# Peptides against a protein of PDB entry 3J47, part 37

Target 1, 121 residues: chain A of PDB entry 3J47
Amino acid sequence: IRLTNQLKSLKGLQSKLKDVVEYLDKVINKELPINHTILGKLQDVFNLLPNLGTPDDDEIDVENHDRINISNNLQKALTVKTNDELMVIYISNLVRSIIAFDDLIENKIQNKKIQEQRVKD
Target 2, 69 residues: chain B of PDB entry 3J47
Amino acid sequence: YEEKEESNLAATKSMVKIAEQYSKRIEEEKELTEEELKTRYVGRQDPKKHLSETADETLENNIVSVLTA

## One batch from the design tools (peptide; aimed at target 1 L39)

Design b2_p23_6_s3 (made by RFdiffusion4, then SolubleMPNN; from b2_p23_6, 17 letters changed)
Fold by OpenDDE base, seed 1:
Structure b2_p23_6_s3 (fold): chain B 121 residues (1-121), chain C 69 residues (1-69), chain A 23 residues (1-23)
Amino acid sequence: as target 1 above (121 residues)
Amino acid sequence: as target 2 above (69 residues)
Amino acid sequence: DEKEKEELIKEMQKVVEQMRLLQ
C-alpha cells in the first residue's frame, strides 16, 4: 500500500512536470497566452527546486539534509542519506531475522526434548 | 495524490525516528533473546514464544521502515 | 558498514545452517 502511494505520487508529479513543460513550450511558441498564475506557481516550484543548472561551487548549505524529494544534486546527497537509511534498515532486518532464527532453533530443541521425553514415558 | 504525498512525508519523518530508535530496537531484540535464554533456564515454552514474536515485530517494523525509505 | 553487514549475513547463514541441522 505505502509503495503504491509513493509510486502514484511520483507518477502524478511526473505528469504535472510534463504538463508544465508542454505549457512552457506552447508559451514560447506563442500558441497560448502566458498564464501568470501558473507561471507564479512554477517559479515557486523552481525556487524550491535546488538550482539544477549552475555548477557554481560555494553554498552547499548542509542544512537541507532531510528532504528526500528535491532536485538532482540535492537528490544525490539525499540519495546517499536514503542509501544509509536503507542500509540501517537492512542491517536491522538481518539482526531481527537472526534473533527469530535463534528462537526457532531453541523452540525446535525444546520440542525435540519434549518428544524424547514422551517416547521414554 | 495528496494523501500519498502526506504519507510519504510521514514516512520520511518515520525513517528519521527509526534511525534514532534503531539502537533501542537492537536493545529490545537483545532483551527478547535474554528472555528466551531465561525461559531456557526456567523450562517454560511461553516466554520463548513471546521473545520470538517480539523479534518478528521488530523485523516487520524494519521492513516497513525500508518500504518507507 | 558493508563489512559489518557481511559479517551479519554470515551470522544469519550460520543460524540457518544450525536450523537445518536441527531438522
Scores: peptide ipSAE 0.483, ipTM 0.866, DockQ to the pose 0.009
OpenDDE base, seeds 2, 3, 4, 5: peptide ipSAE 0.497, 0.470, 0.476, 0.444; ipTM 0.867, 0.843, 0.851, 0.851; seeds 2, 3, 4, 5 fail the geometry check

Design b2_p23_7 (made by RFdiffusion4)
Pose (drawn by RFdiffusion4):
Structure b2_p23_7 (pose): chain A 91 residues (1-28, 36-48, 72-121), chain B 63 residues (1-40, 47-69), chain P 23 residues (1-23)
Amino acid sequence: IRLTNQLKSLKGLQSKLKDVVEYLDKVIHTILGKLQDVFNLNNLQKALTVKTNDELMVIYISNLVRSIIAFDDLIENKIQNKKIQEQRVKD
Amino acid sequence: YEEKEESNLAATKSMVKIAEQYSKRIEEEKELTEEELKTRPKKHLSETADETLENNIVSVLTA
Amino acid sequence: ALDELAEALEEAAEAIEELEAAS
């Protein structure tokens, strides 16, 4: 789902670029200003990424913890299944 | 495009706030362990732990 | 590639402004 969403966003840019190229050919306004703003707004992320790296580490750790908890419950389920099997054999 | 951006936007606004959500997910995780222990309720605890893990995964995907 | 596009758009915006002024 997230991927489809990202693709939609990129699609708009692609189409938008084509339109701009055609527009320029024809010319040979507000949209252009907006685009410039967006451009000013990965390069910048470079420095910002430094911080993001730290936060990514924290969210990795949290995921690991969750995985451990899931494993725990999983073990309990396995034990229950084994007990059920034993009961059936007895019967 | 908008729908997709909306989903992404929510992922961003959750990333700004994740410090509090992390502490509440930490607690939730512990709660699910407690429920399991009682069972040894167990199912409820397991569900809570799964939810916490899911929330962490969503945070990582957004990042 | 984005930097190149940004430069191209800036140049294009300037060219548009020059053509509008010449008109």

Design b2_p23_7_s2 (made by RFdiffusion4, then SolubleMPNN; from b2_p23_7, 12 letters changed)
Fold by OpenDDE base, seed 3:
Structure b2_p23_7_s2 (fold): chain B 121 residues (1-121), chain C 69 residues (1-69), chain A 23 residues (1-23)
Amino acid sequence: as target 1 above (121 residues)
Amino acid sequence: as target 2 above (69 residues)
Amino acid sequence: ALSELQKLLNEALKLIEEIEKKK
């Protein structure tokens, strides 16, 4: 369900972005008049987009990155973050598995001791 | 679209909480390991079992977190 | 075996702490 909703949202965003690109192309080609309202909204979107071109500004708040992830660089940053989170989860699972194995080994040792005691009686 | 965005936001918030819970779970796992060690020394089966159960719960929570991510 | 597992657990815990410090 959640993944399906995410895919639907992404598809909707992709379609909208495509429509914007097509509109911009038509405006550039002088096929359509410049719609100031659309341009204003697009400008707002661009202003919300982190400067794609400046590699150096490390400080842009990660929270805004989730909204602005239309940009490939932001998508990369989010991908890195997601990878890091996945790594943490993986390590955690590994630790839990190790603990479970320790318990299993202990249980086996106890079982062996019980069996040895039964053989002595 | 909005429902999906809300779901993603909830998932992201859940991930942040998962990170915090992860730190807590690591501490719980350490405590469990210490209890297991103590139980190994004392030879009492019950504390070891409790530690094992807590470790399993921690593992399950991590698996659920992975599945949610 | 058990001692080795404990070492692995401790290493895993350290890795988790390092990841947390980086966040």
Scores: peptide ipSAE 0.386, ipTM 0.838, DockQ to the pose 0.010; fails the geometry check
OpenDDE base, seeds 1, 2, 4, 5: peptide ipSAE 0.365, 0.375, 0.379, 0.355; ipTM 0.830, 0.837, 0.839, 0.831; seeds 1, 2, 4, 5 fail the geometry check

Design b2_p23_7_s3 (made by RFdiffusion4, then SolubleMPNN; from b2_p23_7, 16 letters changed)
Fold by OpenDDE base, seed 4:
Structure b2_p23_7_s3 (fold): chain B 121 residues (1-121), chain C 69 residues (1-69), chain A 23 residues (1-23)
Amino acid sequence: as target 1 above (121 residues)
Amino acid sequence: as target 2 above (69 residues)
Amino acid sequence: LLEKLKKFLDEAKKLIDKIEEEK
């Protein structure tokens, strides 16, 4: 459910960005006047959504270690942090899986002992 | 879209909190493993069960963190 | 089987400790 909502949000954002790009292209081509309201909203979106609108070429290394999902250039440094956090989560999941397997094996051994005792009675 | 954006923002804030809670979850997992070891030696089922349950809770929280990441 | 489980648990604990040290 959460992943589906995130994917839908990303698709919505992608559609909006496409609409903005198309609008900016029309403004550059002098086909449409600069709509200051749309531009202001776009600026607000850019301020709220760091680096979503900048093409892939501007490597801005912003090392923010603590938060997983910050957009592309900040996302490289945040992707490092995200990768570290994902790695930690992955290792923790592995550890929990190992513990769960240990418990499962122990439960199986105990069940076998209980069955052996019942056969002796 | 707005509801999902809000959900994603909440998820991002939750990830930071998850990173802080992660150390605590690791400790809870260690406690479960120790109780399981003790239960193997003592032959008591109850401490092992409690350890397993805490490990499972810790795993679930980590999975939720991964899904939020 | 139990010995293998113990080895995996020990390795898992070592990994957790490394992650805690890196934080």
Scores: peptide ipSAE 0.456, ipTM 0.857, DockQ to the pose 0.009
OpenDDE base, seeds 1, 2, 3, 5: peptide ipSAE 0.431, 0.468, 0.447, 0.453; ipTM 0.849, 0.857, 0.848, 0.845; seeds 1, 2, 3, 5 fail the geometry check

Design b2_p23_7_s4 (made by RFdiffusion4, then SolubleMPNN; from b2_p23_7, 15 letters changed)
Fold by OpenDDE base, seed 4:
Structure b2_p23_7_s4 (fold): chain B 121 residues (1-121), chain C 69 residues (1-69), chain A 23 residues (1-23)
Amino acid sequence: as target 1 above (121 residues)
Amino acid sequence: as target 2 above (69 residues)
Amino acid sequence: LLQELKNFLEESLKLIDEILKKK
């Protein structure tokens, strides 16, 4: 039962990763805009990746440990890189939202001044 | 191993360059917001519009850079 | 950035495929 559930989860992850790759290819080709929801889901996937950095003492053959450690170090490096990239995207979007908000406030104040002038006239 | 290390090093150097560019763009955006605030008090509409347009262009360039990074 | 993300996903897919083959 547990192994079957793990296999099912892994297959689901594989399908999702394939969909993300296809989406990224479309974005690279400028066929689709960047979808922030997909990036958020990708971040969630990375955050759910077990921190493979605790070597539990089990005598897993040195070859599997090296592959797991290399895979973990690569995944960790790739996760850090992806997190940094997502952080830059998030901050950039936040900055845009702030600028857009500032412009909206200024426009609202200008409109209010124009209305006050029209009422005096 | 070596090809992966070289790729990671190149990627890391590119990320540092992107981070520096991003920091510079954030500072430019802050300056634009301060000028907009000053212009709001002075009552000159035209400088504020130009500042807003420059901020939008800077943001667009940031998006393109993040997409290409 | 996007290319790096793509590369990461491709590596993740390869890892998943290897895990699936072992099981």
Scores: peptide ipSAE 0.442, ipTM 0.821, DockQ to the pose 0.063; fails the geometry check
OpenDDE base, seeds 1, 2, 3, 5: peptide ipSAE 0.404, 0.433, 0.423, 0.440; ipTM 0.812, 0.821, 0.811, 0.822; seeds 1, 2, 3, 5 fail the geometry check

Design b2_p23_8_s1 (made by RFdiffusion4, then SolubleMPNN; its pose is not in this set)
Fold by OpenDDE base, seed 1:
Structure b2_p23_8_s1 (fold): chain B 121 residues (1-121), chain C 69 residues (1-69), chain A 23 residues (1-23)
Amino acid sequence: as target 1 above (121 residues)
Amino acid sequence: as target 2 above (69 residues)
Amino acid sequence: FKELLQKLEEFLNRVPEPVILIP
């Protein structure tokens, strides 16, 4: 359920972004007038999106290292954090798998001992 | 869209909590391994079953965390 | 990460070598 909602949000954002690009292309080609209301909302979204597009501000503000979800320059630091989190989860899954295998092995050993006892009786 | 953004924000907050819980789960997994070790020494089947069940629950929670990430 | 990897290595070392239980 949760993953499906995240995927649906991402798909909705992607569709909206595509519609914006198509609209901007039509405006550049002078086929449609500029909708100022849509542009204002988009500009607000772009301003809320941490600077995706300007390569120039070298100051990696170190403090935002911790938050998973936000945009490209932040996405590098966030990608590192997300990668670290995914690595931790992967490692945990591996550990759990090992524990489950150990239990399976011990269960097999016990079953074998029970069978050997039953054959002796 | 807003409901999903709220859900994603809740998901992210849950991930931070999952990271804290993850450290605790690692310790729980270690305790389980110790109980299994004790079960080998004591020969009692019951602690071993509880260990296996807790390890499985811990695995399931990590898989759900990965899927949520 | 390194500490977690070390815990994993310790866990792997506590896994008794798979005694090839000859069936």
Scores: peptide ipSAE 0.477, ipTM 0.853, DockQ to the pose 0.010
OpenDDE base, seeds 2, 3, 4, 5: peptide ipSAE 0.495, 0.478, 0.487, 0.466; ipTM 0.857, 0.855, 0.863, 0.849; seeds 2, 3, 4, 5 fail the geometry check

Design b2_p23_8_s4 (made by RFdiffusion4, then SolubleMPNN; its pose is not in this set)
Fold by OpenDDE base, seed 4:
Structure b2_p23_8_s4 (fold): chain B 121 residues (1-121), chain C 69 residues (1-69), chain A 23 residues (1-23)
Amino acid sequence: as target 1 above (121 residues)
Amino acid sequence: as target 2 above (69 residues)
Amino acid sequence: FSELLKLLEEFLKKKPEPIVLIP
């Protein structure tokens, strides 16, 4: 259920992003007037999106560099947190698998002993 | 979109809570392993079964946590 | 069993070192 909801959200975001790209292309081609309200909301969405793009080395004002560094630091911190959570989950699964394996081995040993006793009777 | 964003936010908050619960579950799993070891020494199957069941429950909860991450 | 328990304890004592996903 959760994975399906995340996938649905991602697909919705992808579709919206595609619609925006198509809109921007139409504006560049002068086919449609610039809708400032949609562009403002889109800019807000892009500002909320983790800057995945290394901006090309063009003259990014020093203030944007600090914000990008803060955004990158936030993204790094979120990535580290996500990695830590995934690692904890992985370790727990490993631990549980080991315990389950130990129980299986012991059950097999006990079953073998029971069979050996039944053959002696 | 908004409902899904709210669901993702709730999921993220749930993940933080899962990390805390995970630490507790690991401790519970260790306690069960000790009980299994004691049960193996005493020859009583019942504590070992309870340990196995708790380990399985802990696994299921971790799998659900991974699937939610 | 005791050895496996020790291995498990060692894994648990290993603080989740961030699996540096080597890019």
Scores: peptide ipSAE 0.495, ipTM 0.864, DockQ to the pose 0.017
OpenDDE base, seeds 1, 2, 3, 5: peptide ipSAE 0.483, 0.495, 0.494, 0.477; ipTM 0.854, 0.864, 0.859, 0.857; seeds 1, 2, 3 fail the geometry check

## One batch from the design tools (peptide; aimed at target 1 L48)

Design b2_p24_1_s1 (made by RFdiffusion4, then SolubleMPNN; its pose is not in this set)
Fold by OpenDDE base, seed 4:
Structure b2_p24_1_s1 (fold): chain B 121 residues (1-121), chain C 69 residues (1-69), chain A 24 residues (1-24)
Amino acid sequence: as target 1 above (121 residues)
Amino acid sequence: as target 2 above (69 residues)
Amino acid sequence: SLLEEQLKRQEEATKLLREIEKLL
């Protein structure tokens, strides 16, 4: 459940990041006006994401086009990093689950052996 | 631009390093599980348990490292 | 736990992402 939720969240983040990138590209191309609210929310997302960048880079006022590119690159980098981290976490949890399952099987086998021994006694 | 590129490059390098570390830890966990399986066939409970515990610890460390990285 | 904190951050990020998706 937890891992599934994490993966779902990661997928959602990835999708959103893609949408943001597409939006930003459209804004850069002057196809769409800059949505300051979206940018603000993106900043909030970045702030909630483990700051992989220096805190100073996060304070970059959304207003400058250069900041948008920095934000996109940072977003991409952060997204990739987040994806990798989430993947690692997911795999780690999966492995832990497998180990736990193996232990459970072993315990079951041991219990069965103990029962068989008790019946023979 | 240059600062961003440098930051992205640094971040990417860090991610690669994390991925490598993760891969190594996964392999260590797998090895522990294999030893547990071998121990099951031999009927030695204690070595299997120890291997399982070590695998769990390795996984925990990996998770912590991923979370910290 | 550190894991719980990370999960919480992820959940918050997901919420923000949903909000952004609504704006797009």
Scores: peptide ipSAE 0.468, ipTM 0.833, DockQ to the pose 0.232; fails the geometry check
OpenDDE base, seeds 1, 2, 3, 5: peptide ipSAE 0.407, 0.452, 0.438, 0.461; ipTM 0.824, 0.836, 0.823, 0.822; seeds 1, 2, 3, 5 fail the geometry check

Design b2_p24_1_s2 (made by RFdiffusion4, then SolubleMPNN; its pose is not in this set)
Fold by OpenDDE base, seed 4:
Structure b2_p24_1_s2 (fold): chain B 121 residues (1-121), chain C 69 residues (1-69), chain A 24 residues (1-24)
Amino acid sequence: as target 1 above (121 residues)
Amino acid sequence: as target 2 above (69 residues)
Amino acid sequence: SGLNEMLERQEKAAKLLREIKKLL
């Protein structure tokens, strides 16, 4: 469900971006007037998007090194954070799995004892 | 699209909280294993069951964290 | 490197879990 929602959001963003590109091409070709409302929304989106164009190494916000990859420069720092988070989640899942197996082993031993008692009866 | 975007934003905010809670979840899992060990020696099923339940809850929270990451 | 190491640890854990499951 969550992955499907993320994929749907990404597809929607891709479609909107395509529409904007097509609109910008038409404006450049003087086929349509500049829609200021669409342009403003696009600017807002670009401001929220990490700087894709100038990989200036300098704006690696060190604080985002521990967070998930949002965008390329910020995304490298965010990639490290995402990796760390994924590692923690993985270790936690492993530990939970080990505990679950321990419980299963104990349950199996108990079930065997119960069966042995029933056969003696 | 908007519903998914809202869900993703909520998930991202939750990831920060999950990182803080992760250490606590690991400790809860350890406690469950200790209770299972104690129950194995004492022959009390109830503490073992409680430990197993706590481990399962910890596992579920980790899975949710992975899905949000 | 970190992601690859995590993946390797995950695979080892999954193998161990499968072995335990076979013993049950």
Scores: peptide ipSAE 0.509, ipTM 0.866, DockQ to the pose 0.017; fails the geometry check
OpenDDE base, seeds 1, 2, 3, 5: peptide ipSAE 0.494, 0.428, 0.487, 0.503; ipTM 0.858, 0.833, 0.856, 0.861; seeds 1, 2, 3, 5 fail the geometry check

Design b2_p24_1_s3 (made by RFdiffusion4, then SolubleMPNN; its pose is not in this set)
Fold by OpenDDE base, seed 4:
Order: C-alpha cells, then sequence, then structure tokens
Structure b2_p24_1_s3 (fold): chain B 121 residues (1-121), chain C 69 residues (1-69), chain A 24 residues (1-24)
C-alpha cells in the first residue's frame, strides 16, 4: 500500500514534470511569451520536483545571460540531482516492492501446500 | 555565485553518496531474492523469511531516503 | 534519455508488482 502510494505520487510528479518540459519547450520555441510568473512557478516546481534534465532548460539558461542563468543552472543542477535522487529512490522502492511480492507469492504457495497436506491428512 | 557553486558541489556529493547507498540496497534486495529462491527449492522457510526481512529493510531504507531527500 | 529509461523501468516494475498481486 505505502509503496503503491509512493509510486502513484512519483507518477504524478512525472506527469507534472512532463507538462513543465512541454511548457519550457513552447517558451524556447517562442510559441509562448516568456512569462516570468510561470518561470517563477516553474522554478518553484523545480525546487520541489526533480528536474528531468531537459536540454531545453539549458537553452533557456543560455539565452538569459543574467543572474537568472546561473540561478537556473544551479537550479537545473540541483534539479538534476534531485531527479537522480528521486529516480534512485523510486527504483529502490520498486525493487523492494518486487521482492516483497516475490515473498508474498512464495508464502502463498507454501500456504497452499500446507493446506493441501492438511486435506490429505 | 560562489555560495551557489559550493551548494551545488555539496548537493552533487550528496547525490553520489545516495547513489552508492542505493546500489548497496539493491544488492541487499538481490540477496533476499536469492534466499527466497533457495527456500523454494529446499522447502525451508527460514532462509526465505530472512531474505524477505532483508528486502523489507532495504525498502524501508529507500523510503527513508526518499522522505529525506 | 537516462531518466526516461529509469521511469520506464520503474513502470515495468510496477506492472510486474501488480501482476504478482493479482496472482496472490
Amino acid sequence: as target 1 above (121 residues)
Amino acid sequence: as target 2 above (69 residues)
Amino acid sequence: SGLNEMLERQEKAQELLREIEKLL
């Protein structure tokens, strides 16, 4: 249950990150004006969410040469780090869940065998 | 800028450490799975139980790491 | 690329877990 909830949360985060990437791509492509408020929110999201190393963040960081770029690069680096950490945690949880399921399956098989033996008995 | 760089470096080092911890936890999980497999063949519940417990501990540690991160 | 691959692996693992849960 807890692991499943964590996985669901991670999936939600992934979806949100995808949306952010799509937004950033649109900004990079000049399809949308650079909205500073959105960028600020994205930064907040990136601080909260591991930034999937989207090359698009690098391009945005390269164009905005000001203090924003270093902050963005640092934020990107921190985001990448956070992403990597979250990925590691996610994979670890997944592996643990798999092991737990394997154990449950084996326990079920054993219980079934015990029950079959009791019926023979 | 220097403070940010230092923070990034510290963060990167922390990430490396987390990755190492993760790798170790993965190995512990594999060991548990192997013990479970052995228990299936031998019909002895004890090794399987131990493997399951080790896997659970590894999971818990990962969860704690996620919560801390 | 690496992150997407990890995500895919995680999704596969979750799917396997769900399958195991169905077998229990």
Scores: peptide ipSAE 0.493, ipTM 0.860, DockQ to the pose 0.025; fails the geometry check
OpenDDE base, seeds 1, 2, 3, 5: peptide ipSAE 0.450, 0.488, 0.476, 0.491; ipTM 0.856, 0.855, 0.855, 0.851; seeds 1, 2, 3, 5 fail the geometry check

Design b2_p24_1_s4 (made by RFdiffusion4, then SolubleMPNN; its pose is not in this set)
Fold by OpenDDE base, seed 3:
Structure b2_p24_1_s4 (fold): chain B 121 residues (1-121), chain C 69 residues (1-69), chain A 24 residues (1-24)
Amino acid sequence: as target 1 above (121 residues)
Amino acid sequence: as target 2 above (69 residues)
Amino acid sequence: SGFNELLERQEESSKLLLEIKKLL
């Protein structure tokens, strides 16, 4: 469900971007007037996107880039952070699995002892 | 699309909270293991069962966290 | 590299859980 929703959101974004590109091409070709409202919203979106270009010295504000598999240098740094977090979660899961396994072994040993006692009685 | 975006944002915030809770969950898991160890020595099944259940809950929460990340 | 290691560990943990479930 979650992955499907994410994929749907990405597909929606891709479709919108395609529409914008097509619109821009038509405006460049003087076929249609620019929809200023849509263009303004898209510009706002682009301004919120981390710069996809070369790693030049601009303030890579590490903060905003955490989650998005966006191909950018800032995204790479955020990917590292996400990987570290996932590592912690993984280790925790492993520890929990080990504890559950230990409990299972103990339960089996106890069950065996109970059965042996019942056979002796 | 908007509902999914909201869900993803909520999941992100939850991951930050999970990092804080993770330390606490590890401690809870250790406590359960100690109770199991004590139960092995005392031969009482009930405390051991409770520890096992808490460990399972902790594991489930970690899995959900991984799926959210 | 790190992501692949995490994935491998997750798979191992999942296998362990499955084995535990079979033993219950």
Scores: peptide ipSAE 0.556, ipTM 0.872, DockQ to the pose 0.020; fails the geometry check
OpenDDE base, seeds 1, 2, 4, 5: peptide ipSAE 0.447, 0.491, 0.549, 0.552; ipTM 0.844, 0.854, 0.871, 0.871; seeds 1, 2, 4, 5 fail the geometry check

Design b2_p24_2 (made by RFdiffusion4)
Pose (drawn by RFdiffusion4):
Structure b2_p24_2 (pose): chain A 91 residues (1-28, 36-48, 72-121), chain B 63 residues (1-40, 47-69), chain P 24 residues (1-24)
Amino acid sequence: IRLTNQLKSLKGLQSKLKDVVEYLDKVIHTILGKLQDVFNLNNLQKALTVKTNDELMVIYISNLVRSIIAFDDLIENKIQNKKIQEQRVKD
Amino acid sequence: YEEKEESNLAATKSMVKIAEQYSKRIEEEKELTEEELKTRPKKHLSETADETLENNIVSVLTA
Amino acid sequence: AAEEALDAAIEALKAELEAAKEAA
């Protein structure tokens, strides 16, 4: 789902660029200004990424913890299944 | 495009706030362990732990 | 529609930038 969403966003840019190229050919405004703003707003992320890296680490740790908890419940489920099997054999 | 951006935008606003959500997920995780222990309720605890993990995964995907 | 899309992109990027500055 997230991927489909990202593709939609990129699609708009691609189409937008094509339109802009055609527009320029024809010319040979508000949208242009807005595009420029967007441009000014990955390069910049480079410095910002430094912080993101730290936060990514924290969210990796959280995921690991969750995985451990899931494993725990999984073990209990397995034990219950074994007990059920034993009871069936007895019967 | 908008629908997709909406989903992404929510992922961003959650990333700004994740410090509080992390502490509440930490607690939830612990709660699920408690429920399991009682069972040894167990199911409820397990569900809570799964939810916490899912929330962490969503945070990572957004990042 | 294109202008709304760009505005939405600008708002999202500004939110990201604000969040990054707060983190810094």

Design b2_p24_2_s1 (made by RFdiffusion4, then SolubleMPNN; from b2_p24_2, 14 letters changed)
Fold by OpenDDE base, seed 5:
Parts: structure tokens; sequence; C-alpha cells
Structure b2_p24_2_s1 (fold): chain B 121 residues (1-121), chain C 69 residues (1-69), chain A 24 residues (1-24)
């Protein structure tokens, strides 16, 4: 459910972005007049988006370096953090799997001992 | 779209909580392993079952964390 | 470190698993 919702949101954003690009291209080509309402919404979106275009923005806030940032350069630093988090989760899952396996082995050993005792009785 | 965005925001907030819970879960898993070792020496069924259940819960929580990451 | 603690836990679990396999 969560992954599906995230994918749906991303698809919706992508579609909207595509529509805006197409509109902007038509305005640049003088095929359509500038729609101020769409432009205002787009401007709001750009103001909320961290600067996608400047690879050198030193203002990678050290606090945001630790947070999953969706933007590519921010995404690289965030990718490192995400990779570290994923690695920790992976190791934890492995540990849990091993513990569960140990319990299964112990259960089998106990079952075998019970069966052996029943045969001796 | 809005529902998904809200869900993603909630997930991000949940990740911080998951990180805190993760440390606690690691300790719980260690305690279970020690209890399992003790149960092996004592030869009683009940402590082993509890250890297994807690290990399974820890595994499930890690899987959910991976799915939400 | 958290990593070292995890590694120790994994090693402990491996030892328990091996002991369990020997008892089967």
Amino acid sequence: as target 1 above (121 residues)
Amino acid sequence: as target 2 above (69 residues)
Amino acid sequence: SIEEQLERRIESLKLILDAGKKQL
C-alpha cells in the first residue's frame, strides 16, 4: 500500500511536470498566451524544490545531509545516508533471521528428544 | 496523489521513530539469544518459545522498516 | 560502535546456530 501510494504520487508529479513543460514550450513558441495561474503554481513548486540546477551549492545543510533528500545532488548525499540506513536494516534482518533459525533448530532438537523418550517408554 | 504524499510524510516521520525502536529491538534480540542459551542449558521449552517469538517479531519489524525505507 | 555491536550479535547467533546444528 505505502509503496503504491508513493509510486502514484511520483507518477502524478511527473505527469503534472510534463504538462507544465509542454505549456512552457508552447508559450516560448508563442503558440499560447502565458497562463498566470499555472505559472504561479509552478513558481510555488520551484520555490519548494531545493535548487536542482546548482551542483556546487555549498548550502547542503549538514542537518539535511542526514535526511533522505529526493533531489539528485542532494540525493547523492541522501543516497549515502539511505545506503547506510539500508545496510543497518539489512544486518538487523540477517540477525533476526539467524535467531529465528536457531529457534527452529532448537525446536527440532526438542521434538527429537521427545520422540526418543516416547520410543523408550 | 495527496493521500500518497501524506503517507510518504508519515513514513518519513515513522523512520525516525523506527531508528529509535531499532536500537531497542537490537537489545531485545540480544536478550532473547541469551535466554535461548540459558534454555538450552536448563532444557525447558517455555523460554525457548518466547525467544523465538521475540526474534520473529524483531524480524518482522525489520522487514517493515525495509519496506518503509 | 553500533556496527561492532551488530557484528558481535551476528557472531553469537552463528555460534548458537552451529551448536543447534550439532545437536540435531
Scores: peptide ipSAE 0.420, ipTM 0.839, DockQ to the pose 0.014; fails the geometry check
OpenDDE base, seeds 1, 2, 3, 4: peptide ipSAE 0.386, 0.385, 0.416, 0.386; ipTM 0.832, 0.827, 0.843, 0.833; seeds 1, 2, 3, 4 fail the geometry check

Design b2_p24_2_s2 (made by RFdiffusion4, then SolubleMPNN; from b2_p24_2, 14 letters changed)
Fold by OpenDDE base, seed 4:
Structure b2_p24_2_s2 (fold): chain B 121 residues (1-121), chain C 69 residues (1-69), chain A 24 residues (1-24)
Amino acid sequence: as target 1 above (121 residues)
Amino acid sequence: as target 2 above (69 residues)
Amino acid sequence: SIEEELERRIESLKLVLDAALKRL
C-alpha cells in the first residue's frame, strides 16, 4: 500500500513536471506568455522537491550550472543521509531478527526440558 | 495524487523522528538480549520473554521506519 | 560506531544462542 502510494505520487509529479516543461518550451518559443502563477507554483514545487532533475548541462547559463551543482550536492547529501538511515534500519532489523531467533531457540530448549521432565514423572 | 503527497509528507516527518527514536530502539534491543542471557543462566522464563518482546517491538518499529523511508 | 555496537549486540545474541544450544 505505501509503496503504491509513493509510486502514484511519483507518477503525478512526473506528469506535472512534463506539463511544466511543455509550458516552458512554449514560453521560450513565444507561443504563450509567461504565466507567473504557474511559474510560482513550479518554483514552490522545486523548493519542496529536492531538485532530482539535472537538466542537461548544455543549454543552462553558468548561473544555473552553479545552482545545478549546488542542487546536485544537496541531492548527494540527501542521498547519503537516506542511505545512512536505510543502513541503520537494515542493521536494526538484522539485530531484531537475531534476537527473535535466539528466543526461538531458547523456547525450543525449554520445551524439550519440559518434555524430558514429564517423561521422568 | 493528493493522498500520496500527504502520505509522503507524513513519511518525511516520520523519518526525522525515526532518527531520534533509532538510538532508543537499539537500547531496547540490547536490554532484551541481556535479559535473555540472564534468563538462560538463571533458568527463569519471564525475563527472557520480556527481552524477546522488547526485541520484537524494536524490530517492528524498524520495519515501519524502513517502510516510511 | 553504530556498526560496532550492532556487532557487539550480534555477539551477545550468539552467546545466548550458544547457551541455548548447550541446553539441548
Scores: peptide ipSAE 0.412, ipTM 0.850, DockQ to the pose 0.014; fails the geometry check
OpenDDE base, seeds 1, 2, 3, 5: peptide ipSAE 0.408, 0.394, 0.404, 0.406; ipTM 0.840, 0.834, 0.842, 0.838; seeds 1, 2, 3, 5 fail the geometry check

